# Peptides against a protein of PDB entry 2KNC: the designs that were tried, part 1

No score or structure here was measured in a lab: all are predicted.

Target 1, 74 residues: chain A of PDB entry 2KNC
Amino acid sequence: KGPDILVVLLSVMGAILLIGLAALLIWKLLITIHDRKEFAKFEEERARAKWDTANNPLYKEATSTFTNITYRGT
Unless a header shows other numbers, all headers, positions and changes below count from the first letter of the chain.
Peptide ipSAE was made for these designs. It is ipSAE averaged over its two directions, with the distance scale d0 held at 1.0 Angstrom where the peptide's residues are scored. Compare it between designs on one protein only; published cut-offs may not apply.
The geometry check fails a fold that doesn't show the stated peptide or that is severely misdrawn somewhere.

## One batch from the design tools (peptide; made by RFdiffusion4, then SolubleMPNN)

Design b1_p8_1_s1 (from b1_p8_1, 3 letters changed)
Fold by OpenDDE base, seed 3:
Structure b1_p8_1_s1 (fold): chain B 74 residues (1-74), chain A 8 residues (1-8)
Amino acid sequence: as target 1 above (74 residues)
Amino acid sequence: TLLAELAA
């Protein structure tokens, strides 16, 4: 009773396909984790840059509010 | 088991 060559070939083919699929899933997972970490870092840096812009003495607000001293609201 | 059938 030798090993069924067809079963061996199909099992090897199946194993190669599963390894390939697993490698793609691992690759996608690594990229996804990397991208999420990088995105979180960029959002933090962007949030900091927004606060730093508020502290920049060269930043001039586009909108100024003037109090109308003559407005007598009844 | 598949392995036992392959080994027999």
Scores: peptide ipSAE 0.032, ipTM 0.588, DockQ to the pose 0.122
Fold by OpenDDE base, seed 2:
Structure b1_p8_1_s1 (fold): chain B 74 residues (1-74), chain A 8 residues (1-8)
Amino acid sequence: as target 1 above (74 residues)
Amino acid sequence: TLLAELAA
């Protein structure tokens, strides 16, 4: 049987669409992995910045402790 | 198989 030109054309179109979809999925996956690594670095830098602030001798805590001298624990 | 139908 001679090649069904319509079947060949549809199969080539389908293959191109599948390759295009696969390429888009790989591209999206690579971007997602990149963004997750960048986000992890950003969270690490934020955690470090908070730690550096806590160790700053100029940092004043918002909470102060007062001894209630009138409390006798009755 | 699809390959056998394409080859026929």
Scores: peptide ipSAE 0.031, ipTM 0.587, DockQ to the pose 0.136
Fold by OpenDDE base, seed 5:
Structure b1_p8_1_s1 (fold): chain B 74 residues (1-74), chain A 8 residues (1-8)
Amino acid sequence: as target 1 above (74 residues)
Amino acid sequence: TLLAELAA
């Protein structure tokens, strides 16, 4: 009873396909985690840049508020 | 079991 050559070939092909699929899933997972970390860092840096602008002593608001002391309001 | 079937 020799080895079933067809069973061996199909098992090897199946193993290669499973390894390839596993490698693609791992690769996609790594990229997805990387991209999420970079995007989170970018949003943090953008939020920090807005906050840092508010604390910059050289920053002047584009608008000024003046109170008219003669206006009593109706 | 699968390895035993391959060895038979």
Scores: peptide ipSAE 0.030, ipTM 0.591, DockQ to the pose 0.138
Fold by OpenDDE base, seed 1:
Order: C-alpha cells, then structure tokens, then sequence
Structure b1_p8_1_s1 (fold): chain B 74 residues (1-74), chain A 8 residues (1-8)
C-alpha cells in the first residue's frame, strides 16, 4: 500500500513550517550577533571620544558646584 | 520507518 496522500501532504507542510521557523531563528541570531558587534563598536567609539575630550585643552566641564552657605540643614 | 513506508 502506498503512503497515505494526507500523511505525505501533512509531512511536507510540517517540513516547510520547520524550515521557515529555522530560517527565522537563524535570521534572528544573525541580527542579534550584528547588533552586539555594532553596540560593542559604539561603546569603543564612545570610550575613545571620552578620552579625546579629556585630552582636549579647550574642554570645560558643563557642571559647576554651587555651595549654598545659607542652608542650615535643619 | 517513515522513509521505508514511503519507499514501499
């Protein structure tokens, strides 16, 4: 007896779905690896920019300390 | 088994 045509059709449909899911998982994995590499590059560039700013003799800190001498802390 | 059933 040949295989049931319904079993063959369902097996082909199942195989297509599994291949589709596997392709989506691989795609998501590739994007995740890419995003991690781009983020690492961004953090390296940010760290470099911080060092370059620290070595810039024209850099003035945006923050100033104000001491409120009238505050009694009661 | 499934491949054997398909080949029969």
Amino acid sequence: as target 1 above (74 residues)
Amino acid sequence: TLLAELAA
Scores: peptide ipSAE 0.034, ipTM 0.598, DockQ to the pose 0.112

Design b1_p8_1_s2 (from b1_p8_1, 5 letters changed)
Fold by OpenDDE base, seed 1:
Structure b1_p8_1_s2 (fold): chain B 74 residues (1-74), chain A 8 residues (1-8)
Amino acid sequence: as target 1 above (74 residues)
Amino acid sequence: LDLLLLAL
């Protein structure tokens, strides 16, 4: 019997759909890994920026303690 | 694969 033309057509169509789905899953996986690495790098750089702010001799604390000399705590 | 092709 020649290959059942319907089975060949359905198998080719199924293979194309599976390849397309596999490509989308691989693409989503690559993006998800990239985004997690970039986010981890961003959190590390943000942590370093907080530590570097503590080590920056030019960092003037935004909170100036004004001693209100007129505050007599009653 | 060959057994599936033989059954067809």
Scores: peptide ipSAE 0.036, ipTM 0.635, DockQ to the pose 0.075
Fold by OpenDDE base, seed 3:
Structure b1_p8_1_s2 (fold): chain B 74 residues (1-74), chain A 8 residues (1-8)
Amino acid sequence: as target 1 above (74 residues)
Amino acid sequence: LDLLLLAL
């Protein structure tokens, strides 16, 4: 029972492929977590900027409620 | 690797 050189070569090739795939998955996971955190931070900053704008006396809401004084609901 | 070589 000598070492099957073919089994050794295939096992090494398989190990390299698995390590490469694992590294790509870890990399993709890290960037996806980073991008989601950055996006969440951006949406939070945008929400804060809307609150700060709403507290500005110079801010006019894009939606003005007009009460139609002639509207008598039946 | 040596254990793999011993199993073969």
Scores: peptide ipSAE 0.052, ipTM 0.691, DockQ to the pose 0.103
Fold by OpenDDE base, seed 5:
Structure b1_p8_1_s2 (fold): chain B 74 residues (1-74), chain A 8 residues (1-8)
Amino acid sequence: as target 1 above (74 residues)
Amino acid sequence: LDLLLLAL
């Protein structure tokens, strides 16, 4: 009984396809994790820039409170 | 692997 050359060929082809699919899934997973970390860092830096603007003594709020001396509030 | 060894 010679080795079924067809079974060996199909098993090698199947193994190559499975390795290729596994490599693509790992690659996609690594990119997705990288992009999520970079996006999270960008949103943190953007949030920090907004807070740093609030703590900047040069930041004048555009809101001016005018006390109307004529307004007799209750 | 065992099925492949058994077929060989």
Scores: peptide ipSAE 0.046, ipTM 0.686, DockQ to the pose 0.136
Fold by OpenDDE base, seed 2:
Structure b1_p8_1_s2 (fold): chain B 74 residues (1-74), chain A 8 residues (1-8)
Amino acid sequence: as target 1 above (74 residues)
Amino acid sequence: LDLLLLAL
């Protein structure tokens, strides 16, 4: 029996669709991995900037704590 | 694959 022309056409169309879908999934995966690595570097740099601020002898805390000497814990 | 080749 010669190859069913309809089965050959549908199999080629299905293969092209699967290759296209696989390429889109690989592309999305690569972007997602890149973006997660860039975000991780950004959070590391932000954490480092906070640490450098804490070690700066010119840093003034924005919050001052005052002890209320009139507080009787009754 | 072999079943598909057998059906062709």
Scores: peptide ipSAE 0.043, ipTM 0.671, DockQ to the pose 0.117

Design b1_p8_1_s3 (from b1_p8_1, 6 letters changed)
Fold by OpenDDE base, seed 4:
Structure b1_p8_1_s3 (fold): chain B 74 residues (1-74), chain A 8 residues (1-8)
Amino acid sequence: as target 1 above (74 residues)
Amino acid sequence: LELLKLLL
């Protein structure tokens, strides 16, 4: 029984589609891993900056409360 | 392997 030319053509087309899909999945996986590492680094740097602010004795809060001693609320 | 047996 000679090779079914239709089965050969469909198998080659299927292989090309599977390779294309695999390449897209690998690409998406690489981006997703990269973005998660970058986001984790950003959250670590943000956490560190908060700790550095809390330990800095020169840090003045942006909000200064001034009690006006002469303010008798009517 | 089965696809190769279908091709022979």
Scores: peptide ipSAE 0.033, ipTM 0.641, DockQ to the pose 0.157
Fold by OpenDDE base, seed 1:
Structure b1_p8_1_s3 (fold): chain B 74 residues (1-74), chain A 8 residues (1-8)
Amino acid sequence: as target 1 above (74 residues)
Amino acid sequence: LELLKLLL
C-alpha cells in the first residue's frame, strides 16, 4: 500500500498544529511562572515597606483626636 | 524516522 498522501498531509498539518499549541502552552507557562515570582517579590517588598513604615519613629498618625472639653451637648 | 516507518 503506497503512503496514503492524505494521511501524510494530515499528519504534517497535525504536527504543525501540535508544535504551535505546545509553543503557546510553554510561552503561557513561562509568563505565568514569571508573573507569580514577580508578584511574590512585590508582595514581600510591600510587606517589608509596611513593617518599616510601622516602625518608623517619624511616622505621625494623620488623625489627631481633639476632645472638645467645652462641648456640653444639651 | 521510526514513526515514518510505521506510517509507510
Scores: peptide ipSAE 0.034, ipTM 0.645, DockQ to the pose 0.127
Fold by OpenDDE base, seed 3:
Structure b1_p8_1_s3 (fold): chain B 74 residues (1-74), chain A 8 residues (1-8)
Amino acid sequence: as target 1 above (74 residues)
Amino acid sequence: LELLKLLL
């Protein structure tokens, strides 16, 4: 039985398409993992920056509670 | 390659 040239052609085309699809899926997976790691790092850096802001002696709280010493609660 | 020869 000679190689069914049609079966060989379709198998090669199918293999190329599967390799291309697999490469795109791997690429998308790598990007998705990278982006999740970068986002996690960004949220950690934002959390640290919030803590550094709380300890920043230049941070004046927008809310100054003035205890009115003359407030005699009747 | 041999598995492909067994299918054909």
Scores: peptide ipSAE 0.031, ipTM 0.633, DockQ to the pose 0.105
Fold by OpenDDE base, seed 5:
Structure b1_p8_1_s3 (fold): chain B 74 residues (1-74), chain A 8 residues (1-8)
Amino acid sequence: as target 1 above (74 residues)
Amino acid sequence: LELLKLLL
């Protein structure tokens, strides 16, 4: 029996659609993994910048507490 | 290739 031209056509169309869908899913997965790694790196760098500011010997607190020795809170 | 030969 010759190849059923309809079955061959539908199988080729189905294969192309499945390959296209698989490629889109792989692409979306790769981007999602990349973006999550970049975001995690950015949050780590922000956390480090906060620690580096606390350990910076050039950091001057914007607030100076002065104890008034003559202030008897009466 | 073999699956396509089983349909012929």
Scores: peptide ipSAE 0.029, ipTM 0.625, DockQ to the pose 0.115

Design b1_p8_1_s4 (from b1_p8_1, 5 letters changed)
Fold by OpenDDE base, seed 2:
Structure b1_p8_1_s4 (fold): chain B 74 residues (1-74), chain A 8 residues (1-8)
Amino acid sequence: as target 1 above (74 residues)
Amino acid sequence: LLLEELAL
């Protein structure tokens, strides 16, 4: 029985489709990993910018603690 | 079996 030309054609088509799907999945995975790393870096930079805003030297705490040196607790 | 039918 010669190789069923139809089985060979279907197997080659199936292999090409599987390789194409695998390549697309790998590509999507690489992009997703890249985007997650970039997003994590962006959130870290944004967190740092909020900390720098909290340390804004223009932020005078409304509460000045005056140590009353004249308070001798009787 | 499948490799025996695919004997190029």
Scores: peptide ipSAE 0.032, ipTM 0.642, DockQ to the pose 0.172
Fold by OpenDDE base, seed 1:
Structure b1_p8_1_s4 (fold): chain B 74 residues (1-74), chain A 8 residues (1-8)
Amino acid sequence: as target 1 above (74 residues)
Amino acid sequence: LLLEELAL
């Protein structure tokens, strides 16, 4: 029984679809890993910039808490 | 295997 031409055609079509899907999954995986590394670097740089700003002796907190010593809560 | 069954 010669190879069923329909089985050959369907197998080739299936293989092309699987290769295409695998390529898309690999591409998405690479992008996702890249984006996570870049985001982690960005958050580290942002954290450093926040520490540098917080340790800036010129930075005064905008909020001064004044305890009113004359407030006797009844 | 699958290619050998298809070639027979």
Scores: peptide ipSAE 0.033, ipTM 0.646, DockQ to the pose 0.142
Fold by OpenDDE base, seed 5:
Structure b1_p8_1_s4 (fold): chain B 74 residues (1-74), chain A 8 residues (1-8)
Amino acid sequence: as target 1 above (74 residues)
Amino acid sequence: LLLEELAL
């Protein structure tokens, strides 16, 4: 009984398709992990820039506490 | 298993 050439061909085609699908899934996973790490770093740098803007001594809150000398707090 | 059935 010669090897069923059809079974060999279908098994090779199936293996190539599975390897191709696995490669696409791995590629998508790597990109998704990369993008999430880069986005997390960008959000951290943006948060630090906002904190540095809040600590910028030039961004003194224009909260001039006018001590009303006439307000005798009872 | 699958490779042994192919060798028959």
Scores: peptide ipSAE 0.029, ipTM 0.624, DockQ to the pose 0.135
Fold by OpenDDE base, seed 3:
Structure b1_p8_1_s4 (fold): chain B 74 residues (1-74), chain A 8 residues (1-8)
Amino acid sequence: as target 1 above (74 residues)
Amino acid sequence: LLLEELAL
């Protein structure tokens, strides 16, 4: 049985397509992991910036709870 | 299997 040249050609084409698809999936996965890590860092830095703003003595909370000492709630 | 069919 001589090698079916068609089977060889189709197998090589299929292998190239699978390698190409695998490379694209790996690339997309790496980008997605990178992007999620960068986004997580950005959200952490934003959370820290909010924390530093909350610890900034210049940051007056917009909600000043004035305990009205004259308000005796009945 | 695939390599044995290629060797014939």
Scores: peptide ipSAE 0.031, ipTM 0.630, DockQ to the pose 0.123

Design b1_p8_2_s1 (from b1_p8_2, 6 letters changed)
Fold by OpenDDE base, seed 4:
Structure b1_p8_2_s1 (fold): chain B 74 residues (1-74), chain A 8 residues (1-8)
Amino acid sequence: as target 1 above (74 residues)
Amino acid sequence: LLEELLKL
């Protein structure tokens, strides 16, 4: 008995759809892994730049603390 | 399983 031509056609269509979906999932996975690695490198470089700034003797903190010794809280 | 699905 030859294979049912309708079963062969439906199986080929189903296989093409599954391959297409698998390719999209693989593509999305590769991009997501790439973006996470690039973001991790960016945060590492930003962390290094903060440490290099902290070691610079010319760096002045943008925050000044003013203590008003004459403030008696009412 | 596959041979039972192909008998329909």
Scores: peptide ipSAE 0.026, ipTM 0.628, DockQ to the pose 0.045
Fold by OpenDDE base, seed 2:
Structure b1_p8_2_s1 (fold): chain B 74 residues (1-74), chain A 8 residues (1-8)
Amino acid sequence: as target 1 above (74 residues)
Amino acid sequence: LLEELLKL
């Protein structure tokens, strides 16, 4: 039986599709890892900026508590 | 390998 030319063609097409799919999966994985690292860095920088604001002696709380000394609870 | 795959 000579080589089934159809089986050879289908196997080559299947191999090309699998290589293409593997390349897309690797590409998506690399992007997803990059984006997660960049997002983690952004959240760290944001957390640091909040800490620096809390320790800044120029930070004024937007909430002032007024003690009403005239409140006589009857 | 290719010849064994081609015998199936």
Scores: peptide ipSAE 0.042, ipTM 0.693, DockQ to the pose 0.051
Fold by OpenDDE base, seed 3:
Structure b1_p8_2_s1 (fold): chain B 74 residues (1-74), chain A 8 residues (1-8)
Amino acid sequence: as target 1 above (74 residues)
Amino acid sequence: LLEELLKL
């Protein structure tokens, strides 16, 4: 009984497709993990920049609260 | 199926 050439051909095609799909899934997974790490780093850098802005003697608050001493809330 | 593939 020779190897069924159709079974061999379909198995090779199936293996190539599965390897290709697995490679794409691994690649997408690696990018997704990398992107999440980069986003976490970016949020940490934004948090640090907010703390640095609070220590910047040149930072003028965009909101000046003026207490109107003449405001009689009825 | 897998046992028939392994007997090839």
Scores: peptide ipSAE 0.033, ipTM 0.665, DockQ to the pose 0.055
Fold by OpenDDE base, seed 5:
Structure b1_p8_2_s1 (fold): chain B 74 residues (1-74), chain A 8 residues (1-8)
Amino acid sequence: as target 1 above (74 residues)
Amino acid sequence: LLEELLKL
């Protein structure tokens, strides 16, 4: 029996498709890991910026409290 | 693997 040329062609096509799929899965995994690390860094920088704002002597609170001396809560 | 596929 000679080599089944159809089985060889289908196996090569299947191998190329599996390699392509594996490469796409690896690529997607690398991007997903990168994006999660970048998001974690962004949340850490945002947390630090909140602490730095609290220690900034130029920070003006957006809210002012006024005591109404004429308010009788009746 | 390739040699077994060639022997079929």
Scores: peptide ipSAE 0.043, ipTM 0.694, DockQ to the pose 0.058

Design b1_p8_2_s2 (from b1_p8_2, 6 letters changed)
Fold by OpenDDE base, seed 3:
Structure b1_p8_2_s2 (fold): chain B 74 residues (1-74), chain A 8 residues (1-8)
Amino acid sequence: as target 1 above (74 residues)
Amino acid sequence: LLDLLLSL
């Protein structure tokens, strides 16, 4: 059987497309993992900042619960 | 691999 030049060309094209797609998937996966780790770190730092604020004696809770002493719930 | 592909 002589080399089917068409099969060779299609196989090379298919291989290039598969490698390109695999590279894009790996790249997207790496970015997605990076972004999730960075977001998790950001949420952890934000949580720590809330704890540090709660331990700060200068932190006044923005929510002042005014018990309206005149509010007799019916 | 190429020789196998060329032998088809």
Scores: peptide ipSAE 0.058, ipTM 0.733, DockQ to the pose 0.063
Fold by OpenDDE base, seed 5:
Structure b1_p8_2_s2 (fold): chain B 74 residues (1-74), chain A 8 residues (1-8)
Amino acid sequence: as target 1 above (74 residues)
Amino acid sequence: LLDLLLSL
């Protein structure tokens, strides 16, 4: 009984398709993990820049308190 | 697996 050439060809094609699909899934997973780490770092740096602005002694709040001398608080 | 496929 010679090897069924059709079974061998279909098995090789199936293996190539499975390896290709696995490689695409691994590639997508690696990119997704990379992008999430980079985005998390960017949000941390942005949060730190906001905190550094709050601790900057040159940061004047845009909120000016005007005392209305005509406001007689009841 | 390959030997099993080749033995069929």
Scores: peptide ipSAE 0.054, ipTM 0.727, DockQ to the pose 0.061
Fold by OpenDDE base, seed 2:
Structure b1_p8_2_s2 (fold): chain B 74 residues (1-74), chain A 8 residues (1-8)
Amino acid sequence: as target 1 above (74 residues)
Amino acid sequence: LLDLLLSL
């Protein structure tokens, strides 16, 4: 039985499609890992900026708590 | 793999 030319053509087409799909999956995976690292860095920098603000001696809290001395809890 | 493919 000579090599079925249709089987050879379909196998080559299938291999090209699988390689192309694998390359797209690797590309998407690399981008997703990159974006997650950048997002994690951004959230860390934002958390640090909030901490630095809390330790700034010039930071004035917007909320003032007044104790009502006239409140008798009866 | 090629030999197996050619044997089908």
Scores: peptide ipSAE 0.056, ipTM 0.732, DockQ to the pose 0.053
Fold by OpenDDE base, seed 4:
Structure b1_p8_2_s2 (fold): chain B 74 residues (1-74), chain A 8 residues (1-8)
Amino acid sequence: as target 1 above (74 residues)
Amino acid sequence: LLDLLLSL
């Protein structure tokens, strides 16, 4: 009894589907890792820009707390 | 690999 041509065809189809699925999973994994690295870099740059603004002596906060010297706390 | 699959 020669190998069932059906078994060979189904095995080849199964192998192609598994390779295709593996390639899609690898591709999605690479994109997800890339996106997370880019997002982490963006959040670091945003955090740094916020701190650099706070440490910039030229940055005047929109809210200046003036100590009213005339305020005698009751 | 293909020859092994075709030899099966």
Scores: peptide ipSAE 0.064, ipTM 0.751, DockQ to the pose 0.078

Design b1_p8_2_s3 (from b1_p8_2, 6 letters changed)
Fold by OpenDDE base, seed 2:
Structure b1_p8_2_s3 (fold): chain B 74 residues (1-74), chain A 8 residues (1-8)
Amino acid sequence: as target 1 above (74 residues)
Amino acid sequence: LLEELLEL
């Protein structure tokens, strides 16, 4: 039986499609890993900026506690 | 290898 030319063509097409799909999956994986690392760095920088604000002697808390010295609880 | 894959 000679090589079924249709089976050869379908196998080559299938191999090209699988290579293309694998390349797209690798590309998506690399981007997803990059984006997660960049997002983690952004959240770290944001957490650091909040800490620097909390230790800044110019930071005024928006909440002032007034002690009412005139409150006689009867 | 390719011939053996084509006989299946």
Scores: peptide ipSAE 0.043, ipTM 0.688, DockQ to the pose 0.050
Fold by OpenDDE base, seed 1:
Structure b1_p8_2_s3 (fold): chain B 74 residues (1-74), chain A 8 residues (1-8)
Amino acid sequence: as target 1 above (74 residues)
Amino acid sequence: LLEELLEL
């Protein structure tokens, strides 16, 4: 039984496709892990900046509550 | 590997 040249060609093509897919999955996984770590660091820095702003005596709340004393809801 | 697949 000689090697089925079609089986060999299909197996090599399949192996190349599987290696390519595995490389893309590993690459995507590494980027996703990196992005999650960077995002976590960004949210920590943002939480710290918000805390520092809340303790800043120069911080003015953007919310001015205007009580319209002339609005008699009848 | 390739030779072992060629013998199958």
Scores: peptide ipSAE 0.053, ipTM 0.716, DockQ to the pose 0.073
Fold by OpenDDE base, seed 5:
Structure b1_p8_2_s3 (fold): chain B 74 residues (1-74), chain A 8 residues (1-8)
Amino acid sequence: as target 1 above (74 residues)
Amino acid sequence: LLEELLEL
């Protein structure tokens, strides 16, 4: 009994589709991990820039608080 | 095309 040609064709087609799907899933997973690492670095750099600004003796706060001693909150 | 498929 030779191999059933239909079973061989369907198994080869199924294997190609499964390999293609697996490759796409691996690819998407790698990109998603890459993008999350890049975003995490960007948020870390943004956080560091805030700390570096706080430690910079040349930084002038854009906001000055004035206490109005004559303000009676009536 | 390949770069646009790489970003997907």
Scores: peptide ipSAE 0.059, ipTM 0.747, DockQ to the pose 0.054
Fold by OpenDDE base, seed 4:
Structure b1_p8_2_s3 (fold): chain B 74 residues (1-74), chain A 8 residues (1-8)
Amino acid sequence: as target 1 above (74 residues)
Amino acid sequence: LLEELLEL
């Protein structure tokens, strides 16, 4: 008994759809892994820049507090 | 979900 031609056609169509879905899932997975690695590098560089700032004795905070001792809030 | 599929 030869293969049922309808079973062969439906199996080929199903295989093409599964390959397409698998390709989209692989693509999404690759992007998600790439973006997580890039974000992790960015946060590591930001953390290093913060530590380098803490170790720099010439660093001055951008915030200057001026206490006006003569300001009597009206 | 739909926006996340459009960014793909």
Scores: peptide ipSAE 0.075, ipTM 0.763, DockQ to the pose 0.045

Design b1_p8_2_s4 (from b1_p8_2, 6 letters changed)
Fold by OpenDDE base, seed 2:
Structure b1_p8_2_s4 (fold): chain B 74 residues (1-74), chain A 8 residues (1-8)
Amino acid sequence: as target 1 above (74 residues)
Amino acid sequence: LLLELLRL
């Protein structure tokens, strides 16, 4: 008796669905790895820029020390 | 879900 035509059709449909789902999961995994790598690179570049700010001649410290000339320390 | 999965 030849292969059951219904079993062949259902197996082909199931295989197409599983391949499609596997492709979407692989694609999502690749994107997630790419994004984590890009974000890690961005945070590294941001960290470097923060350290370079200490040598930036345009960086004005947000803290200005004013000597209060009216403060007589008692 | 499908748009977010595809990043469209």
Scores: peptide ipSAE 0.070, ipTM 0.765, DockQ to the pose 0.055
Fold by OpenDDE base, seed 5:
Structure b1_p8_2_s4 (fold): chain B 74 residues (1-74), chain A 8 residues (1-8)
Amino acid sequence: as target 1 above (74 residues)
Amino acid sequence: LLLELLRL
């Protein structure tokens, strides 16, 4: 009895579909990991830029707080 | 659609 031609065809089609699905899942996983690393780097750079601005002796705050000594909040 | 499905 030769191999059932139908079983061979269905097994080859199934293998191609499984390889294609596995490749898509791997690709998705790689993109998701890449995007998360890039976003984490962006948030770290944003955090560093905030700290560097706070430590810059040339940074002048655009806002001056004046305490009005005569303001009795009535 | 296909490019968006490949990026999802």
Scores: peptide ipSAE 0.066, ipTM 0.748, DockQ to the pose 0.055
Fold by OpenDDE base, seed 4:
Structure b1_p8_2_s4 (fold): chain B 74 residues (1-74), chain A 8 residues (1-8)
Amino acid sequence: as target 1 above (74 residues)
Amino acid sequence: LLLELLRL
């Protein structure tokens, strides 16, 4: 008995759908891995910049507080 | 969630 033509057609359609779904899952996985690696590098660079700021004796805080000793709040 | 689906 030859292969049932309906079984062959349904198996080919199912294979195409599974390949399409697998391609979308691989694409999403690649993007997710890329984004996590880029974000991890950004957080590591931000951590290094904070350590460099903490170890720099020439770092002046951007905020200077001026106390006006003559300001009598009315 | 919708932006994450559009990036696919």
Scores: peptide ipSAE 0.063, ipTM 0.729, DockQ to the pose 0.044
Fold by OpenDDE base, seed 3:
Structure b1_p8_2_s4 (fold): chain B 74 residues (1-74), chain A 8 residues (1-8)
Amino acid sequence: as target 1 above (74 residues)
Amino acid sequence: LLLELLRL
């Protein structure tokens, strides 16, 4: 009984498909990890930019609170 | 689906 040529062909095709699928899964995993790291860095930079704005000695708050000393609520 | 897997 020689090796069944059909079984050999199907096994090679199956192996190629599994390697291709494994490569795509590894690629997707690497990208997903990269994207999560980049997003975390972006949120950190955005948080720092808020702190830097709060510490900017040239920052004038757009909100001026005027205490109306003449407001007697009748 | 395959293009989305390759583009992410």
Scores: peptide ipSAE 0.069, ipTM 0.767, DockQ to the pose 0.059

